Peptides against a protein of PDB entry 5OOQ. Designs and how they scored, part 60

Target 1, 227 residues: chain A of PDB entry 5OOQ
Amino acid sequence: YREDVRQVVTHPANALSFLQPGRLVEISVNGKDNYGWGAVVDFAKRINKRNPSAVYTDHESYIVNVVVNTMYIDSPVNLLKPFNPTLPEGIRPAEEGEKSICAVIPITLDSIKSIGNLRLYMPKDIRASGQKETVGKSLREVNRRFPDGIPVLDPVKNMKIEDEDFLKLMKKIDVLNTKLSSNPLTNSMRLEELYGKYSRKHDLHEDMKQLKRKISESQAVIQLDDL

## One batch from the design tools (peptide; aimed at target 1 R23 L120 N158)

Design b2_p28_4_s4 (made by RFdiffusion4, then SolubleMPNN; from b2_p28_4, 10 letters changed)
Fold by OpenDDE base, seed 4:
Structure b2_p28_4_s4 (fold): chain B 227 residues (1-227), chain A 28 residues (1-28)
Amino acid sequence: as target 1 above (227 residues)
Amino acid sequence: MKIYDDFPLSEEELKKREEEKKLEKKLE
């Protein structure tokens, strides 16, 4: 169901109006290369000059240029071609412990995992020296300000997707989420976690109380010996 | 740093987040 929602949200008819410069989007390329949240630079309809008869799917028919701050430092970013979503070999996000750099990558709509409800103020010329890094700093600041995650556009409330089938899908998801949230196991796990935290706190308090009693008893014994 | 929210959080959502943070702090 999540993938179904993603397909609708990232369809050109819905997504393009929200891909203004600076729009935050969560990027996953080929389902394995997660770049995290990036900022939209621009988008264009995909045109194959070499093969004008090339037919692309709706989700592959547009190229979105995005700034990411998670590019592996040793990636061959110089081989990136504007408006070519076929990324060269070696272009990948940095793994844990690796250094990252800012880069502009061309992606398809299919590579958008989520669309955020936030926008950055973008430099006028993102290709100018140092401008990518400025956006990268902004992305880090956004992530810092939203430790619980960047808010995602609501497909219905924000994007105003009013397709009946989509609304039915969303309703089904809401029902399932409610059922999952109301699942006794989920509630029990949360209760167990809460109970575990409470139990640990109680154990610590009991230990402190026992220590206080032992100290008090020791002091009382000393006072009795001085009598 | 200049950021803006095209769809600002509702007061209810902000309140909920604040309450969640307060609850987390109380549970700590």
Scores: peptide ipSAE 0.108, ipTM 0.527, DockQ to the pose 0.290
OpenDDE base, seeds 1, 2, 3, 5: peptide ipSAE 0.092, 0.021, 0.030, 0.039; ipTM 0.518, 0.468, 0.470, 0.476; seeds 1, 2, 3, 5 fail the geometry check

Design b2_p28_5 (made by RFdiffusion4)
Pose (drawn by RFdiffusion4):
Parts: sequence; C-alpha cells; structure tokens
Structure b2_p28_5 (pose): chain A 225 residues (1-48, 51-227), chain P 28 residues (1-28)
Amino acid sequence: YREDVRQVVTHPANALSFLQPGRLVEISVNGKDNYGWGAVVDFAKRINNPSAVYTDHESYIVNVVVNTMYIDSPVNLLKPFNPTLPEGIRPAEEGEKSICAVIPITLDSIKSIGNLRLYMPKDIRASGQKETVGKSLREVNRRFPDGIPVLDPVKNMKIEDEDFLKLMKKIDVLNTKLSSNPLTNSMRLEELYGKYSRKHDLHEDMKQLKRKISESQAVIQLDDL
Amino acid sequence: DVIVYQDGEDIVDNRTESEKRAVKLADE
C-alpha cells in the first residue's frame, strides 16, 4: 500500500507542483541504485526526435544534484535528457569516495519528496557550483542523521481525491492491526522476523526454480506449437 | 553558511518505539 501511495505522490499532476529548484528528494533509480538525498535543479518534459509516447511517470525528466556518486564513475557520458544511466555510473560503495554530480532521472526514480530545499546558484553547470551544493547536502545529512522529513501528502501537498483518501485509511487500518499483534511489544521480534523473512525469501525463491525445472523437463516450445 | 528553506510542516508521529519498530520491519 505504501508503494501504491508513492506512485500517486510522484505522478506529474501532484509532484510537479512541488518540484521547485532546490527541492530535496531521495533518489532510488530503478529500485537498484540508491544515491541518497539530493537537490532538484530543474525539470522538463520528455520528448522522445521520434515523438514516441511515454508513461506518465517517465513523461518528465528531472536533473538532480547528488553527493554520493562513485568517484571514478564516468560522468562525461551523461546526456542532459537521457535518464538511462550508462553502465559504470553508480552510487559510491560503502568504502569508496564520493563526488558531487548532476544526473537526470524520471519521476519513477524518486523515493520521497522532502519539505526542505536548498539555496542553489543560478548556473549549477558553472565552475565549482555543483561542488558547493554537494557541501550543503553533506550538512543537511548531518543535521538529519535519521533522515530528511517527508512532505505530508494531504496536509502540505493538499491531495484530496477520494480514491487516494481511502488508500491512506487502508494503511492506518493495517498499522493499528499491526500494533495489536502480541509480537509488537516483544524483544525477539527483529530476530524472529528476520529468521522468518529469510525462510520466506527461500520459499518464494525456491518456488521460482521449482516451476522452471518442470516446464523444461518436457519439450520446450510444445505450447507455442 | 548553509541556507535551508522549510516549505512544509513536519508530520507528527504519535506511535511508540515498539510500534515504530514493528512498522519498520513490516516495510522491509
């Protein structure tokens, strides 16, 4: 349900109104590369040029400044409006140095939208400007070690559509349902949940393999035939 | 100095530490 709410928030109709310059966003592109918290510089509509149609979330491209780019990542390959990050451009690993950079992203690559925004120079492409902004991101990350506060979708973003409101209530219901479980006030909860979640991943992982073996035992494309 | 603008109000959280932990684990 929370992932369902995220899509409603990041949709261009609601998200674009709050994508002013300097807006803080948590960037997780394609659910794999997590660049941490960054600052939005600008955004523009995506024009595929072959005039191809795009999904609503991919219909727009946002340039964001990050401070967790891997230092030896080849940033010279980036095209201004191509959100497909070339192979080798990745967030710095846990033991590797980082460098401030600007990357393009689609809206689908935004994990959360912050209520804070930075002062940014007019030309982020100017000399040393992307570096200066990266310093500010490092300070915000210090003042807020647990995380950056997120915008309230209803109170701040004034999202009042009825279908969305029922979705928010569905979450509150499951939370109070979760808070009424005997394990909520337990010390072994982290231990038992992890022990169970590992067994569950295997079950779902094993089920994936279990089906592959059976379909391949028989002829391959007999069904296609 | 660092200049930071706050455009929205913070979300108030009325949950206990145990409830927060349980929700966090469920999110994983």

Design b2_p28_5_s1 (made by RFdiffusion4, then SolubleMPNN; from b2_p28_5, 15 letters changed)
Fold by OpenDDE base, seed 3:
Structure b2_p28_5_s1 (fold): chain B 227 residues (1-227), chain A 28 residues (1-28)
Amino acid sequence: as target 1 above (227 residues)
Amino acid sequence: EVKVERLGEDIVDDRTPWEKKTIELFEK
């Protein structure tokens, strides 16, 4: 059930408007490499220069650059290519007892486990010497302030996902959490059907114009608080 | 409207007043 919700939340039609610079996101690459909470730098539509006709899934069609503070110190970070989500061999989070460093990594939407309801004020030039480490310090401070975990965006209250099929999905999840008596496998199949219906209703190409507008509106709200 | 509050010089909190109160209740 959590995965079904994640698929909807991380869909471009919903996620991109909340991927402003400084937005906190929880990162898991390939379902194996957990980097924890990082901060969004920027995002762009995925373009294959060698194959311009390449078609990506919705969740792989955008690249998000994020600052993490959990990169293994001996990872070949110099081999990282901007906007290339295929990470070089050896790029991984530090394990227990290993030293970590700050790095900017390109990820797909599918690598986002959660979107936080917090943002950092980001340096103007993240590529400048020492700026990644500054963000790393801010990430540590956030974790200190939220020992019980960083608050996650509410899909309905915060993200304003009003799709009928998604709302039905959420209601079913609530019922299942309350009623442990239903077979989890049967319910999972029904949830996949609901996600499928949602995905078919939201075409990325038509929604991009609306998304750009929503992104601009979301940025405007931040500017109002700085006033 | 989600009210964004500044938690510090470098942190913005997008939590609703209700969510903040809920967290405070558990810390007590």
Scores: peptide ipSAE 0.017, ipTM 0.535, DockQ to the pose 0.037
OpenDDE base, seeds 1, 2, 4, 5: peptide ipSAE 0.020, 0.075, 0.017, 0.024; ipTM 0.527, 0.648, 0.475, 0.568; seeds 1, 2, 4, 5 fail the geometry check

Design b2_p28_5_s2 (made by RFdiffusion4, then SolubleMPNN; from b2_p28_5, 13 letters changed)
Fold by OpenDDE base, seed 5:
Structure b2_p28_5_s2 (fold): chain B 227 residues (1-227), chain A 28 residues (1-28)
Amino acid sequence: as target 1 above (227 residues)
Amino acid sequence: SVKVERFGEDIVDTRTPWEKKTIKLFEE
């Protein structure tokens, strides 16, 4: 159930407007590498220079750069390539008892588990010496203040996802959560069907394109004001 | 940007005017 909601929330049409610098996001890479909460640096549309005709899924069509403070200390972070979400072998979060460091990693939208209702102040140059560590300290403080978890954006109240099919999905999830005694398999299949219907009914690609344009226009205006 | 006092100088509200109307922060 959480996965179906995640798919909608992390879709570009919904997520990109909430991925401002400093936005907290919970990160899970390949469903196994949990980095915990990180801070967004920036994002860009994924471009394959070697294969310009490459077609990415909606959730893989953007690269988000995030600061994490849970990188294993002996990870080959020097092999990280900007805007390449295919992480080198050995790039992983620290396990229990291992030391961690701060790193900037490129991830896809599909690697976002949750979007937090908090933003950190971000240094202008995150690559400058000591800047990642500063963000890392802030992340630790946030985690200390929220031992039960960082507040997550509400998809309906905060993100204003008002699609009828999504609302139906949410209602079903609520019903299922209250009826945890019912067969979870049957409920999961119904949720998948609803998500499938949602994705087919709505031209999410066009919505994403329009949103991307608006974001680009807004960024251009900001850049002009900074010049 | 609005500093969130609870967390000191490290936590800020960077919401746009539109986001301020639609997004309620936990500190709000």
Scores: peptide ipSAE 0.034, ipTM 0.504, DockQ to the pose 0.034
OpenDDE base, seeds 1, 2, 3, 4: peptide ipSAE 0.029, 0.022, 0.040, 0.029; ipTM 0.565, 0.589, 0.567, 0.541; seeds 2, 3 fail the geometry check

Design b2_p28_5_s3 (made by RFdiffusion4, then SolubleMPNN; from b2_p28_5, 9 letters changed)
Fold by OpenDDE base, seed 4:
Structure b2_p28_5_s3 (fold): chain B 227 residues (1-227), chain A 28 residues (1-28)
Amino acid sequence: as target 1 above (227 residues)
Amino acid sequence: EVKVEQLGEDIVDNRTENEKRTLKLFEE
């Protein structure tokens, strides 16, 4: 159930408008490497220079650069390629007892576990010496202030996802959480069907056009203080 | 001065003004 919600939330049509610089996101790469909460630097449409005809799934069609403060200190971070989500071998979060460093990693939307309802103030030049560590300190401070966890964006209230099938999904999840369902397996299958319907309704190209229009129409520029 | 384009209709930031100031100072 949570995965179905995640798929909808992290779909480009929904997620991109909330991936502003400094947005907190919870990161899990390949379902195995949990980096915890990081801060969005920027994002871009995925382009394969070697194979321009490459077709990516919706959730793999964009690259999000994020600052994490949980990178294993001996990870080969120098081998990281900007906007290349295929991470080099050895790139991993620090385990218990290991030292960590801050790093900017490129991830796909599929690697976003959740989108936080918080944004950090980001430095102008995140690549400058020491700037990543500053963000790392801020991340630690946020975690300190929110010991029960960083608040997650509400898909309906905050993200304004109004798709009928998704709303049905959310209602069904709510019912299942509050009431003992007599047949959880049957309900799970129905949830997958609902997500399938949602996915088929959305054309990424049209959704992106609409998003671009909304961005262009938005005259509101947020000025962030220089760090 | 960092200009950030507004993505979407609503930018959600639940931080209090005090928290925002604190974070700014901490990152400077």
Scores: peptide ipSAE 0.022, ipTM 0.589, DockQ to the pose 0.024
OpenDDE base, seeds 1, 2, 3, 5: peptide ipSAE 0.018, 0.015, 0.014, 0.074; ipTM 0.523, 0.545, 0.492, 0.612; seeds 2, 5 fail the geometry check

Design b2_p28_5_s4 (made by RFdiffusion4, then SolubleMPNN; from b2_p28_5, 12 letters changed)
Fold by OpenDDE base, seed 2:
Structure b2_p28_5_s4 (fold): chain B 227 residues (1-227), chain A 28 residues (1-28)
Amino acid sequence: as target 1 above (227 residues)
Amino acid sequence: MVIVERLGEDIEDKRTENEKKTLKLFEE
């Protein structure tokens, strides 16, 4: 069920409006490389210049550039290509006992585990010397302030996902968390229907604009002092 | 100084009181 929720949340129609610069996202690449929480730099529609007719899945159709502070220090970061989510061999998070550095990595929406309810103030030029390290410091401070984990956007309350099937899914999850019962087949069917609706009925860009308009919630802004 | 925004809810600093005190001591 968590994966089902993730699929809906990270769908372009829902996610893109919340991928503003500085948005915290939890990153897992290829289901194995966990970079933890990073900060969004920007995103763009995935375009294959060599094959303009290339068709990507919804979750692979956008590239999100994110700052992470958990890159293994000896990773070949110089081989990273902007807006190329196919990471070079050796690009990985630092393991326990290894040193890490800050890096900007291009990921797909499918690599987003969670979207945080926090947004950092981002430097104007993240590529400038020292700027990614500044973001890295900010990430450390945020993690320190949220030892129980960075708050995740509520799909309903914050993201305003109002799809009936999704709401039913969420209700089922709540019930299941209480009763330890599962009906994965029913939820999977509904998820497929949801994706079908998003794919067929929605212009992803228009959906993004609509969702932005719904973000009228009060924003709490706090200042985090650099340690 | 980093500005952090949160939608719909106040940002809660979940650090312990001791950690907050320690931070203040370093910032002073």
Scores: peptide ipSAE 0.168, ipTM 0.633, DockQ to the pose 0.163
OpenDDE base, seeds 1, 3, 4, 5: peptide ipSAE 0.192, 0.116, 0.089, 0.080; ipTM 0.632, 0.628, 0.632, 0.549; seeds 1, 5 fail the geometry check

Design b2_p28_7_s2 (made by RFdiffusion4, then SolubleMPNN; its pose is not in this set)
Fold by OpenDDE base, seed 3:
Structure b2_p28_7_s2 (fold): chain B 227 residues (1-227), chain A 28 residues (1-28)
Amino acid sequence: as target 1 above (227 residues)
Amino acid sequence: SSFEILITPEDLEEFREEEEKEKLEELE
């Protein structure tokens, strides 16, 4: 059930509006590399320049750049490419007893375990020398301040996910947590229905973003002409 | 948004000060 909720929460139709710069997200890459809580730098739609016709799943269709403070010190971070979620070999979190460093890594939405309700005040130029380390220090302080864990966004109250099937799922989870009655088979069929509805919302969201970009570009041109 | 908590540099400094205070109290 937790994975089902995660799939809905991290769907572009729901997640993108909460991935502002500084947003804290819990990161697990490929289900094995746990980086802990990181801070969002930015995100962009995944574009394959070599194969423009490439089709990505919804959860792999966007790239999120995040600052983490748990990167293994000997990881080949110099090989990291912005907006390339295919990480070089050797890029991994530090294990127990290993030293870690701060790094900006590109991840997919599928690598987000949870989205926090906390947002860091981010430097204007995070790519400048020393800025990622500053964010890394901030992450350490936040983790210390919240020993019981960083608060996670409520999918219904905060993210305003109002899909009826999702609400039913959440109610079932609440009942299960209370009564320990597991009915896992019912959830898989409902997830497919939910994804169908979210896909439609995603298309609308993308259209709106494109419109906003066009408007911003037009305004920028007007400002340049006035300058 | 009404539910978002923005952590500022000033907040972080306060967190550090609180930590130092707690450590000092434990030593006493």
Scores: peptide ipSAE 0.409, ipTM 0.787, DockQ to the pose 0.612
OpenDDE base, seeds 1, 2, 4, 5: peptide ipSAE 0.399, 0.375, 0.397, 0.400; ipTM 0.779, 0.774, 0.775, 0.785; seed 4 fails the geometry check

Design b2_p28_7_s4 (made by RFdiffusion4, then SolubleMPNN; its pose is not in this set)
Fold by OpenDDE base, seed 1:
Formats: structure tokens, C-alpha cells, sequence
Structure b2_p28_7_s4 (fold): chain B 227 residues (1-227), chain A 28 residues (1-28)
């Protein structure tokens, strides 16, 4: 269910209006490389100069440049190409015990785990010497101030996502969370049993597919009006 | 830190307007 929510939140129709310079986002590249919370520099529509006919999914159709402070120190950051989300081999977050540095990396919307309710003041030229490190210090300060985690934008209250199917999904999740919080003995097995008993998982997945289709159709209409 | 800001509804609306203006300029 969390993944389903993420798919809706990170869709261009919903996410782009919240990607202001300095917006905090939680980053996971290819679902594996966790960089933690970073700060948005800017974003642009993805254009393939080599293959103009390339068709990208909605979640891969935009590139977001973000400052992270968790880049492995020996990563080949000099090989990073602006607006190319295909990262060179060796670009990865630092593991436990490794040293990290600040870097600007291009990511797709699909690499955003969550969008924070916080924004940093960004330097005018983030690529200038020392500016990335300044943002890195600010990120550390944010983590210090929010030991229980950075507040995440509410999809309904803050992002104003009003799709009926999405609202139904959110209500279901809230009910499940309430049940889990009330039962401290909820081990992983009980979650599986609860998920198994909820034959509604299939219905929820179908609802999400319908929502994705509606969003895609709405974007197609906007593109047609712009042409 | 003076660099930390909580996002307000007013900030969001202002940015939406900026994005709309940029899109309009690219279409001209």
C-alpha cells in the first residue's frame, strides 16, 4: 500500500508543484541505493537527444537534480552528467564506516521515496565551490532537529490530491495503521495474516491501476491543449 | 539555522504560478 501511495504522490501531475528549489525529498535510486534526504536544485523534462522518439514512463519523464550529503567519497562524481539519470558505475551512497561527500545527482521521479514538508534556502549557484557543502551542513542540521524523522507532506491536506480512488486508498491505510498501532504484538507474521485476510488487496491494486490510467489520460489532454 | 523554512500554502501557490508562467513563455 505504501508503494501505491508513492506512485500517486510522485506522478508528475502531483509532484512537480512541490519540487521548489530547496525542497527536501527522500531518495532511493533504482529501489536499492538509499541516499536519505536531499534538497532539490531544479527539475526539467527528460529529453533524449540521441533518440528523440524515446518514450518514457510518467515517472521517468522528468529529471530532478538533488543535493545529497551521503555520496561515497570514492564515487566517480566527475563522470556525472547533468540531466542524465543513468548514473555511472560506482556512484553510490556511503555504507556504514565509509566517508561521504556532498554531490548533485540527477534522479527520476521514481527515485523519490517521499516529499518533505521542509525547504532549505538554496545558494544561487549550487555548482560553485563550497556551496554543496553548505547545503550538506543544512541537511545535517535538519536531521538533528527532527530525530523522529522529517515531516512528510500529506497527500490530501497539503498536496490536494482529490481523486476518489486515492482517497479510498488513504482511508484503508489509515484504518490498517490504527489497527497495527493498537496491537503492540503485531509481528511480521500478524501483518501477513492481516494482509492475507484482506482479500481487498486485489481490489486496492485494481483501484490504483484505474487511478494511474485517469492521471495519464488527464496529462494527455493537457499535452493536446498545449500543442 | 536561518536556511530552514517550513513550506506554507502560500509558498506552494506562488511556485505553481511561476511554473505556469514558465510554461506559457516556452510555448511562445
Amino acid sequence: as target 1 above (227 residues)
Amino acid sequence: SSSLILITPEDIEEYRKELEEERRKEEE
Scores: peptide ipSAE 0.046, ipTM 0.526, DockQ to the pose 0.120
OpenDDE base, seeds 2, 3, 4, 5: peptide ipSAE 0.038, 0.041, 0.042, 0.035; ipTM 0.579, 0.516, 0.508, 0.548; seeds 2, 3, 5 fail the geometry check

Design b2_p28_8 (made by RFdiffusion4)
Pose (drawn by RFdiffusion4):
Structure b2_p28_8 (pose): chain A 225 residues (1-48, 51-227), chain P 28 residues (1-28)
Amino acid sequence: YREDVRQVVTHPANALSFLQPGRLVEISVNGKDNYGWGAVVDFAKRINNPSAVYTDHESYIVNVVVNTMYIDSPVNLLKPFNPTLPEGIRPAEEGEKSICAVIPITLDSIKSIGNLRLYMPKDIRASGQKETVGKSLREVNRRFPDGIPVLDPVKNMKIEDEDFLKLMKKIDVLNTKLSSNPLTNSMRLEELYGKYSRKHDLHEDMKQLKRKISESQAVIQLDDL
Amino acid sequence: DDPDIVIPPLTEEEEEEAIEEAEELEEE
């Protein structure tokens, strides 16, 4: 349900109104590369030029400044409006140095929208300007070690559509349902949940393999035939 | 009223330090 709410928030109709320059966002491009918290510089519509149609979330491209880019990552390959990050551009590993950079992303690559925003120079492309913004991101990350506060979708972003409101209530219901479980006030909860979640991943992982073996035991494309 | 919180810009000294740190990283 939370992932369902995220799509409603990041959809261009609601998200673009709050994508002013300097807006803080948590970037997780394609659910794999997590760049941490960054600052939005600008955004523009995506024009595929072969005029190809795009999904609503991919219909727009946002340039964001990050401070967790891997230091040896080849940033010279980036095209201004191509959000497909070339192979080798990745967030810095846990033991590797980081460097401030600007990357393009689609809206689907935004994990959360912050209520804070930085002061940004007019030309981020200017000399040393992307570096100075990276310094500011490092400070905000210190004052807020647990995380940056998110924008409230209803109170702040004034999202009042009825279908979305029922979705928010569905979450509150499941939370109070979760808070009424006997294990909520337990010390072994982290231990038992992890022990179970590992057994569950295997079950789902084993089920994936279990089906592959059976379909391949028989002829391959007999069904296609 | 306004939900947005604007963070002030860096000082001149802090900008110089950020440039120096970036130059050191480029040299390495």

Design b2_p28_8_s1 (made by RFdiffusion4, then SolubleMPNN; from b2_p28_8, 11 letters changed)
Fold by OpenDDE base, seed 1:
Structure b2_p28_8_s1 (fold): chain B 227 residues (1-227), chain A 28 residues (1-28)
Amino acid sequence: as target 1 above (227 residues)
Amino acid sequence: SDPWIYLPPLSEEEKKEALEEAEKLKKE
């Protein structure tokens, strides 16, 4: 059920409008490498220059650059390629007892575990010397201020996901969490069905186009205000 | 509720401390 919610939340039609610079996201690369909470730098549509005809899934169609402060110190960070979410071997979070450093890593939407209801003030040039470390310090401060966990965006209240099937899914999850449901397996099957219905009913490509337009309009307004 | 909680930027002193800490980690 949590995975189904994650799939909806991290879909481009829902997630991209909340991936502003400084937005906190919880990162799990390939479901294995947990970097914890990082800060969004920017995002771009994934373009394969070597294979322009490459078709990506919705969750793999965008690259998000994120500052993390949990990179293993001996990771080959110099091998990181901008806008390449396929991370080199050895790129991993620090384990317990290991030292960590700050790094900017490119991830897909599928590597986002959750989106935080918190945004940092980001440096103008994150690639400048010392800037990622400043963000790293801010991330540590956030963790200090929120010992019980960073608040997560509410899919309904904050993200304004109004799809009826999704709302039904959320209600079912709530019931399960309250242990009112006696059969987790039956509930899981029902949730998968609901997610399937959601996915089929929504032309996610059209939703993405609308979102892109809204983002573009918002950026244009910001540029006009800066002029 | 505004989905935006902002953490204020670090002071210049805090930035300096962060840089010093990072440099120590790289030299070790």
Scores: peptide ipSAE 0.192, ipTM 0.776, DockQ to the pose 0.656
OpenDDE base, seeds 2, 3, 4, 5: peptide ipSAE 0.093, 0.186, 0.082, 0.265; ipTM 0.525, 0.795, 0.461, 0.831; seeds 2, 4, 5 fail the geometry check

Design b2_p28_8_s2 (made by RFdiffusion4, then SolubleMPNN; from b2_p28_8, 9 letters changed)
Fold by OpenDDE base, seed 2:
Structure b2_p28_8_s2 (fold): chain B 227 residues (1-227), chain A 28 residues (1-28)
Amino acid sequence: as target 1 above (227 residues)
Amino acid sequence: SNPWIDLPPLSEEEKKEAIEEAKELEEE
């Protein structure tokens, strides 16, 4: 159920409007490399210049650049390519007892475990010397302020995901959380069915276009207000 | 209403400290 919720939340039609610069996101790459909470720098539609006809899944169709403060110090960060979510070998979080550094990594939406209800103030030029480290310190400060964990966006209350099948899914999760006696397998199958229905009902492609426009408009308004 | 809680930016002093801490960590 949590994974199905994650799939809905991280779908471009839902997630992109919440991936403003400085938005906190919890990052897990390839289901194993947990970077913890990072801060969104920006995002872009994934374009394969070598293969313009490449088709990506919805969750792989966007690249999100995020600042993390948990990169293993000996990771080959110089091999990182902007907007290439295929991370070089050796790019990993620091393990316990290892030193970590700040890095900007490109991830897919599928690598977002959760979206926080917090936003950091981001440097104008994150690539300038020392800027990612300031974000790294801010991330540490956030963790200090929220020892019980960073508040996650509520899909319904905050993200306004009002799809009936999704709401039914959420209700089922709540019931399952209250009723330990329900078979987890039965609940998982029902969740997959609900997610499948959600995905089929929404023209996610059109929703993404509309969302991109709204994001661009919102960013333009922010830039106009900063001028 | 934007649903996020905006955290205040680091002070200039805190930014300097962050950069210094990072340098120290890389030099060790």
Scores: peptide ipSAE 0.286, ipTM 0.830, DockQ to the pose 0.621
OpenDDE base, seeds 1, 3, 4, 5: peptide ipSAE 0.131, 0.143, 0.133, 0.250; ipTM 0.741, 0.749, 0.727, 0.822

Design b2_p28_8_s3 (made by RFdiffusion4, then SolubleMPNN; from b2_p28_8, 9 letters changed)
Fold by OpenDDE base, seed 5:
Structure b2_p28_8_s3 (fold): chain B 227 residues (1-227), chain A 28 residues (1-28)
Amino acid sequence: as target 1 above (227 residues)
Amino acid sequence: DDPWIDLPPLSEEEKKEAIEEAEKLKKE
């Protein structure tokens, strides 16, 4: 059920409007590499220049660049390619007792475990020397301030996901959290139908353009307020 | 409206400390 909710929340139609620069997201790559909470730098539609006919799933169709502070210190971070979510071998989070560093990594929407209800002030140039480390310190401060966990966006109240099948799923989860008894398999099939409906109803390309405009306008307003 | 909580930016001193800590880790 948590995975079902995650699939809906991380769908481009729902997630992209909440991936502003500085937005906190919880990151898990390939279901095994847990980087913890990172900060969004930006996102872009995934384009394969070598294979323009490549068809990506909705959750793989966008690349999100995120700052993490949990990268293993000896990871080959110099081999990271911007906007390539296929991470080089050896790119992994630090294990217990290992030293960690800050890095910017490209991930897919499928690598987002949760979206936080927190936003950091991001440096203008994250690639400048020392800037990712400042974000890394901010992430540590966030963890210190929220020892019980970082607040997660409410899919209904905050994200305004009003799909009837999703609301039914949420009700089932609430019931299951109270009654551990109902069968998870029936909900996954309905989620695939929901995804099919999202893919058909939303021109994701046009939605992305509109979202980028809104994000740019919001950034302009923030810059005007900082000025 | 996106009800995100804005965290205050780091002070210049805190930024300097973050950079120094990272440099220390690279030298060890």
Scores: peptide ipSAE 0.320, ipTM 0.860, DockQ to the pose 0.566
OpenDDE base, seeds 1, 2, 3, 4: peptide ipSAE 0.119, 0.299, 0.295, 0.033; ipTM 0.741, 0.846, 0.837, 0.516; seed 4 fails the geometry check

Design b2_p28_8_s4 (made by RFdiffusion4, then SolubleMPNN; from b2_p28_8, 11 letters changed)
Fold by OpenDDE base, seed 5:
Structure b2_p28_8_s4 (fold): chain B 227 residues (1-227), chain A 28 residues (1-28)
Amino acid sequence: as target 1 above (227 residues)
Amino acid sequence: SNPWIDLPPLSEEEKKEAIEEAKKLKEE
């Protein structure tokens, strides 16, 4: 159920409008590499110059650059390629007892576990010396201020996801959370069916085009305000 | 209303401390 909600929340049609610079996101790469909470630098549409015909899933179609403060100190961070979400071998979070450093890593939307309701003030040039470390300290301060966890965006109240099938899913999850004493397997299958119906009913391509236009318009407005 | 809580930026002193801590970790 949490995965089904995550799939909807991290879909480009919903997530991209909340990936402003400094937005906190919880990061899990390949389902195993948990970097914890990081800060969004920027995002871009994934373009494969070598294979322009490459078709990516919706969740793999955008690259999000994020600052993390949990990178293993001996990770080959110099091998990181901007906008390449295929991380080099050895790029991993620090384990217990290991030292960590700050790094900017490119991730897909599928690597976002949750979107926080917090935003950091980001440096203008994150690649400048010491800037990622300042973000890293801010992330530590956030964790200190929110010992019970960073507030997550509410999909309905904050993200305004008004899709009827999603609302039904959320209601089912609430019912399941209250009924988790009963058979969790039957409820998971029903959630997958609802997500499948959502994916079929929504022309996700048109929604993405509309979002791209809204993002472009929003960026144009920001550029107009910065001029 | 922006759907986020803005956290105050770090002070210049806090930024310097962050940079120094990172240097110490690389030298060890």
Scores: peptide ipSAE 0.297, ipTM 0.846, DockQ to the pose 0.607
OpenDDE base, seeds 1, 2, 3, 4: peptide ipSAE 0.285, 0.260, 0.288, 0.235; ipTM 0.830, 0.823, 0.840, 0.813

